# Peptides against a protein of PDB entry 2AUS, part 11

Target 1, 323 residues: chain A of PDB entry 2AUS
Amino acid sequence: ADIKREVIVKDDKAETNPKWGFPPDKRPIELHIQYGVINLDKPPGPTSHEVVAWIKRILNLEKAGHGGTLDPKVSGVLPVALERATRVVQALLPAGKEYVALMHLHGDVPEDKIRAVMKEFEGEIIQRPPLRSAVKRRLRTRKVYYIEILEIDGRDVLFRVGVEAGTYIRSLIHHIGLALGVGAHMAELRRTRSGPFKEDETLVTLHDLVDYYHFWKEDGIEEYIRKAIQPMEKAVEHLPKIWIKDSAVAAVAHGANLTVPGIVKLNAGIKKGDLVAIMTLKDELVALGKAMMSTQEMIERSKGIAVDVEKVFMPRDWYPKLW

## One batch from the design tools (peptide; made by RFdiffusion4, then SolubleMPNN)

Design b1_p22_2_s4
Fold by OpenDDE base, seed 3:
Structure b1_p22_2_s4 (fold): chain B 323 residues (1-323), chain A 22 residues (1-22)
Amino acid sequence: as target 1 above (323 residues)
Amino acid sequence: SAEEARRARFAALLARAEARAA
């Protein structure tokens, strides 16, 4: 999420009509909810699916989806995309994750040895997915970006860990325990980050959502529910972006592939096959798609399919048809 | 319960860690 991407301008003369679209900061409350993502603090106990069902009931929604399952006992950051934004969660699946974990050791280990061994688990690790995962139980490499020990209390080790998507913290702790020679298990786990969503002022509970919805519906106060819901564009902040001409927006919103002439600016370092966000010049999410060209090819070529459009989010009527 | 005791211990350790980082 924190990778700063250079922006390359292809068309420096491209302008946007201020009358077209609905920028994330200018959506009426009902429209904001329809294109929203909640940074939910999932409580321990319920499944991620139960929590999504509760949000749908609380906010009177037809559909919602979550940005990657947390186990029932795991608390913390669960992005929940609402209504028309529901499918934006696909952008969060490949995103890095952070957790705070409590590891319980099965024997006594000197603190210096704990620190030394845990440091060795930064970098590439080999994991086998757990039985309960929908993932094939083949050995695979995953990156541990960092391990930060927060507290050592006898056999209890509290640590922060940043990991590649689909790294199993339970398996990491098991391997750390083996390396320490005493064995270990995961006692507690909290997710503190999922891509652009983290523990910050946007993190809300189910209780907060009940209250905020009540304040809106019964008292006419929309401020709280507005702040509790992030625009769907938040869920794509970590993706490489391509910004398109106003004249290309309606075609993409109708499901047409993005062609090279529609590009105004783009992030550096896009590779063929990357998931990319197609944006308006007002930073509205039009669609997600697969890059069919590199950044360099999108700059150098005058024609061709730049992005295979997979998921459209923008309504078809926000921008005029100019084709 | 043993589960409540583990959750309480986790919360206490986390609160101590947050207090030291502040």
Scores: peptide ipSAE 0.267, ipTM 0.868, DockQ to the pose 0.952; fails the geometry check
Fold by OpenDDE base, seed 5:
Structure b1_p22_2_s4 (fold): chain B 323 residues (1-323), chain A 22 residues (1-22)
Amino acid sequence: as target 1 above (323 residues)
Amino acid sequence: SAEEARRARFAALLARAEARAA
């Protein structure tokens, strides 16, 4: 998520009308909720689906979805996209994850050996998905971006791990235990990051949501519920972005593909086939789509389809039809 | 319970790790 992407300006003269749209920080509370994502601290015990159902009940919502399943026993960062933002979770599914794990060793191992072996698990690993996974149980490569040992207490190893989406920490710990020669199991697991969502001041509990909703509905205090819900644009911060002209926004909001002339600025390093976020000049999410060109092609070409629009988020009426 | 004891140990280890990183 922290990949700084260079911004390339294609049209330095492009301006935006301040009267059009609803920038993330300027949405009325009802609209903010309709386009919101909660950085939920999922408690241990319930399924991710049960938690989503509770949020829907608490906040009186018709729709919600989560940015990647946590097992019942796993706590921590569960992004929950609300209402009109529900489908933004598609941007979070492929996002990197961070966990803190407690590995319990089944025998005594010298600390130096623990450290050496765990370092060998940084990089590419071969995993087989567990039987309970909805994913076909095929061997697949996954990236372990980093392993940071936080504490070693006898047979207990507390570590932070950054991983590619769909890496199974339980399986990683099992393989580490085998490599150590004593065996190991996952004693505890907490997800500390899901793409742009991390443990920070935006992390809220189900209890917080109950209280904050009551403060709004009964006391007229919207501040707490407003802070507890992030704009949907947060859920796409890790994606490469393409910023478009005001004149292109309504067309894209109607489901038209983004053409090259509509581009004002874009991130470097977009490849054909990448998931990209189409943004207004006010950093409003218009749509998600598949890049049909590289960044370089989008710069060099004067015409053509830049993005195949897959999912529109912005209402059709936020920007005027200028075609 | 063994589960509560494990959770408490995890929380204690996390708190110690966070305190050292601060």
Scores: peptide ipSAE 0.225, ipTM 0.852, DockQ to the pose 0.924
Fold by OpenDDE base, seed 1:
Structure b1_p22_2_s4 (fold): chain B 323 residues (1-323), chain A 22 residues (1-22)
Amino acid sequence: as target 1 above (323 residues)
Amino acid sequence: SAEEARRARFAALLARAEARAA
């Protein structure tokens, strides 16, 4: 998720009108909520869907969606996109995840052997989805980016693990246990990261949301609820970005594909088929789409469809029609 | 309960690990 992407400037003379749009930092509280994402600390017990339903009730919302299911017993980072931002979760589903897990071994194993074997599970692994998953039960590869052992206490192994989206930690622990020769199971699991969302000052509980909403509605204090909700642009920080001219914004906001002449600057390393975020020069999210060109092609070509726009977020009236 | 005991153990182990990393 923390891939620093180089920014290539294609038009260094492009300016933006300060009267157009609503930059994330300048949104009125109601508009901020309409384009918001909560970094929720999901409690253990409820389903991710139940928690989303509770947030909708607490905040009096019509729509919300979550950035990737946590099992009922799993706690931690659950991004919840609100109202007009609800579909930004599409950017979070494929994002890398981090967890802290407690593995319980079914026998005694020397610490050095535990450390050695767990290190062998970094890299590509083969998994079969569990029965409860909506995913077809076919064998598939997944990446384990890193395993960090935090503590070994007898048969309990606390570890941090960074994984590709849709890696099953329960299955990983089962295979580690088999490799150790004694067997193991997942005793506890917490998600500590989902793409750009992590355990930081933005992490809030359901209780916090109740209190913060009450402070706003009853006491007129918006500061707490404003801080508890991140702008939807946070949910796309991990994506490659393309920044567009003011003259292109309204067309894209109407669902037109982004053409090469509209590009002001872009990240390096975009490949054809990549999910990209189309941004204004004020770092407002206009749309998500699929890159139809590489970064190199977008630089070299004078015309053509750069991005197939899949989902518009920006209202049609934030920027004037200039066509 | 056995579940509460596991959660408490997890929280304690995590807190110790975080305190060592700080």
Scores: peptide ipSAE 0.248, ipTM 0.865, DockQ to the pose 0.928
Fold by OpenDDE base, seed 2:
Structure b1_p22_2_s4 (fold): chain B 323 residues (1-323), chain A 22 residues (1-22)
Amino acid sequence: as target 1 above (323 residues)
Amino acid sequence: SAEEARRARFAALLARAEARAA
């Protein structure tokens, strides 16, 4: 998620009409909610599905979806996309995750050995999905980006871990315990990051949402509920982006594929097959799609399909039809 | 309960780690 992507400008003269669209920071409160994502602090106990159902009841919503399941006992960062933004969760599923875990060792191990062995688990590991996973129980590789030991208290090891999507921390801890020779289990787990969503000032509880909705509906104070909901564009911050001309926006909003002439600027390092976000020059999310060209091909070519549009988010009427 | 004791230990360890990082 923290990969700084270079921006390559293809058309330096392209301007945007300020009368068209609704930039993420300029949406009326009702529209902001319709295109919102909550950075929820999921409590331990309920399923991720139960929590989404509660948010729908609290905020009087028809639709919502979550950016990657947390087990009932696992707390922390659960992105919940609302209403018209519900489908943006597909951008969060493949995103990296961070956790804080409590590992309990089944025997005494010197601290130096704990530190040495845990460092060996940085990089590529082989995992088998748990029985409860919808994924076929085939061995697969996963990346552990980093392991940071926060505290060692006898047989209890608190650590931070950054991992590729679909890495099982319970399985990682089991393998660490085997490598230490004493065995171990996962005592507690909290997710501290899911792609662009982390523990910061945007993290809110279910109780916060109850209170903030009440302040809006009963007291007419929208400030709290506005701050508690992020624009859907937050959920695509980690994706490579392509910014398009005003004249191309309505066509893409109608489900047309993005062609090369519509591109104003784009991130470096896009590969064919990548999930990309199509943005306006006001940083509004138009659509998600599959790159049909590399960044280099999108620069060098004068024509052709740049992005196969898979999911449209922008309403058809925010920009005029110019084709 | 054993579960409450684990949650309390996790919270205490996390609070100590946060206090050292501050």
Scores: peptide ipSAE 0.184, ipTM 0.832, DockQ to the pose 0.963

Design b1_p22_3_s1
Fold by OpenDDE base, seed 1:
Structure b1_p22_3_s1 (fold): chain B 323 residues (1-323), chain A 22 residues (1-22)
Amino acid sequence: as target 1 above (323 residues)
Amino acid sequence: SLIDEFRERSRRLEEELARLLE
């Protein structure tokens, strides 16, 4: 869900030096790639790991990682973080996901009954991970945020579904089929959203990447490859943010925890234990960390550790040491 | 139909991949 978060300002006089850092919109193409995320349209057939390996080959990269495994037969939105941005995928793992699924029923069911039963699967469901999953096969609750039936054609049901991370659509379809009394299976599945990444103008194929890389390297045209790669900051749009003073950036980039005096502004609704993005005043991602205070505590307190810094992304030299 | 379009999209992606692997 696109939760608009309120921004609370602690220091309305804080300014940023325009000479420091590299804002997402001002990165040279090579640097843009080093801190990039591709919104890949994964084809059916290959594993997510095979696709990542191909992207590394196509773009001549040393490192890349994906924002949550798609099964081989599943197509659609696979965020692939590049090089120095590789670790940003950790922000996407817990994110909500959307799919379009084709369910095939094993018997005839009136459309009104299909619609009624599928609506009952909105909310909390109990699932067990499939045998093929590396996840321990413990029963767990997962949330289905919404189910939208797109088309019913006899025994074929096309539907959109928004789910909590780690919900198994195949298992959902199996249980819907049982509830309908006829049984069902998943005929086809496509992921249409992974957190902030969705089916939009930023979605690119492997073929697109081959062409766009060629245009850059052989023809000197960087515009296509630049558009095909999103800044890593896109991968944290769904997280609560804390914006920090220029004087705090270098310390955090060196792995120091964020203290309360470094905060300029922050999102409302941060809880202790939340994953948060630490940003510059130019909306550059400095680090990911665990909130050690609520938003309210960060406002009211004058000192203390606000964020336990877990993963630094910004180079140490983008901002000067001001301590 | 939306179902036909959905299936066709997956088929196209699979065909594009096959061409890249040749």
Scores: peptide ipSAE 0.620, ipTM 0.958, DockQ to the pose 0.883
Fold by OpenDDE base, seed 4:
Structure b1_p22_3_s1 (fold): chain B 323 residues (1-323), chain A 22 residues (1-22)
Amino acid sequence: as target 1 above (323 residues)
Amino acid sequence: SLIDEFRERSRRLEEELARLLE
């Protein structure tokens, strides 16, 4: 998520009309909410679905969805996409995750051995999804990007772990325990990152949301609720982007596929089959789609379908029809 | 310790939720 992607410019003369669209920072509060994502600090206890239902009640919303299930006992970063932004969670499902975990060992192990063995679990691991998972129970590889031991206190090991989406930390801890020869279990787990969403100033509790909604509705103070809700564009920061000309926006907003002539600039390293975000020149999310070409093909070709548009977010009337 | 702080953070979130549900 933190790697800046190179931007390749195809049309350096392309301009955008400032009167068209609603840039993420210029949305009225009602529109901001309709295209918003909350970086929720999910408490332990409730399911992710229960928490989403509570947010809908607190904020008087018709629709919301979460950016990747946290188990009931797991706390921390749960992106909750609101109303018209609900479908943006699809961008977060494949995103990397970070956790802080407390592992409890079932026997005494020297600290040096703990450190050595845990380091061996960086890289590719083989996991079997748990029975409760909606995912078919096939053996699959997952990447552990890093393990950082934060503290060791006897049999308690606190560590930070960065993982590929759908890595089961409980299973990782079980395997670490087996490798240590004493066994282990997950005592506590917190998600500290889900793609672009992390523990930062944007992280809010359910209690915060209640208060902030009250300040808005009863006191007319929009500031708190505005800060508590991120624009939906935040949820796609980690994706490769394609920026399109103003004249292409309305067509894409109507569900037309993006063709090569509509591209103004794009990120390097797009591969065929990648999930990409189609953006305006004002960094508004138009749609998510599947790349039908590589970055190189999109540069070299004069025509053809660049992106198969899967999910439109932008209203059809934000930009004029110019085709 | 960091472990104690980590556990305490979880406890605080549980308590906040409990208050919200009352």
Scores: peptide ipSAE 0.621, ipTM 0.958, DockQ to the pose 0.919
Fold by OpenDDE base, seed 3:
Structure b1_p22_3_s1 (fold): chain B 323 residues (1-323), chain A 22 residues (1-22)
Amino acid sequence: as target 1 above (323 residues)
Amino acid sequence: SLIDEFRERSRRLEEELARLLE
């Protein structure tokens, strides 16, 4: 998520009409909600689906979806995409995750040994999905990007861990316990990051949402609910982007594939098969799609399908049809 | 301690949820 990609400009003379579209910061509150994502602090206890259902009730929404399941007992960062933005959660599924975990050891281990052994779990690990997972229980590699021990108190070890999507922290803790020779279990787990969503000022509780919605509907104060909802574009910040001409926006919004002539600028390092975000020059999300070319091919070629459009988000009428 | 703060945060979220369900 944190890798800044270089931006390559193909057309430095391309301009955008300020009258077309709705940039993320210029959406009326109702439209902002329709294209919003909540950075929810999920409480422990409920399922991610129950929490999404509650958000729908609180905010009087028809549709919502979450950006990656948290187990019932797991708290913290749960991105919840709203209404027309609901399908943007697809962009968050492959995103890296960070957790804070409390591990309880089943025996006494010197702190130096705890630190040494936990450091060995940075890198590639082999995991088997738990029995309760709907996923086929095949052994798979996962990356542990970092482990940061926050506190050791006897047999309790609090640590931060950055992991590849679909890494099981419970399994990691079990293996750490085995490596320490005493065994261990996960006492508590909190997700602190899901791609671009993290513990910051945008993190809100269910109670916050109740209050903020009330302030808007009863008191006419939209500021709180506006701040509590991020634009859907936040959910694609970690993806490689392609920015397109105003003349190409309506076609893509109608579900047409993006062709090379429509590209104004793009991120470096796009590979064929990558999930990419198609953006306007005002940084509005038009669609998600699969790259059919590399960045280099998109620069060198004058024609062809650059992106196979999989999911359109932008309404068809935000930009005029110029074809 | 950070461990105590961590546990307390979870407790507060559970308590908040309980109030919402009343």
Scores: peptide ipSAE 0.620, ipTM 0.957, DockQ to the pose 0.868
Fold by OpenDDE base, seed 5:
Structure b1_p22_3_s1 (fold): chain B 323 residues (1-323), chain A 22 residues (1-22)
Amino acid sequence: as target 1 above (323 residues)
Amino acid sequence: SLIDEFRERSRRLEEELARLLE
């Protein structure tokens, strides 16, 4: 998620009107909530859906959605997109994840062997989804980006793991246990990252949300609830971006596909078929879409459909129709 | 230990939730 993407400028003279739109940092509190995402510290016990329902009740919301299910017993980072931002969670589903896991071994294993075997699980692994998964139970490869052992205490192994989306840590631990020859199970799991959302100052509990909402509604203090909610643009930080002219924003906000002439700047490395975020020059999310061209094609071509717009987020009236 | 701190963090979240449901 933290890969700095090169930005290629097509039109270095393009300017934006400061009177148009609502930059993420300048939204009134009500509008900020309507286009917000909470970096929730999900407690162990409830389902992700129960937690979303509670957030809706606490904050008096009509709609919300989460950026990837955590099992009931799993705690930690659960992005919850609010109201008009609800569908931004689709950008988080394919994002990499990080966990801290406590593995319990079913026998004694020398620490050197634990370390050696766990290192072998970095890279490509073969997994079968569990029976309870909505995903078809086909064998699939997944990437383990890194394993960092944090502490070993006898049969208890605490480790950090970065994984491709849809990697099952429970299954990983089971396979590690088999490779160690003694067996193992997952004693506890916490998600510490979901794409751009991580354990940082933006992480809030359900209790925090109750208090912060109270401070706003009863005491007139907006600061806490404002800080507790991230702009929806946070949820697309990990995606390749295309920045468009002010004159193209209204058309895209009406559901028109992005054409090449509307592009001001874009990230390098976009491939045909990639999910991309269409942004204003003020870093406002207009829409998500599928790239119909590579970055190189978008640079070289003078016309054509650059992005097939799949989901519009920006209201139609934030920018004027300039056609 | 980091393991103890890790378990304690989960426990605190559970206790906090219990207080809210109360």
Scores: peptide ipSAE 0.619, ipTM 0.957, DockQ to the pose 0.911

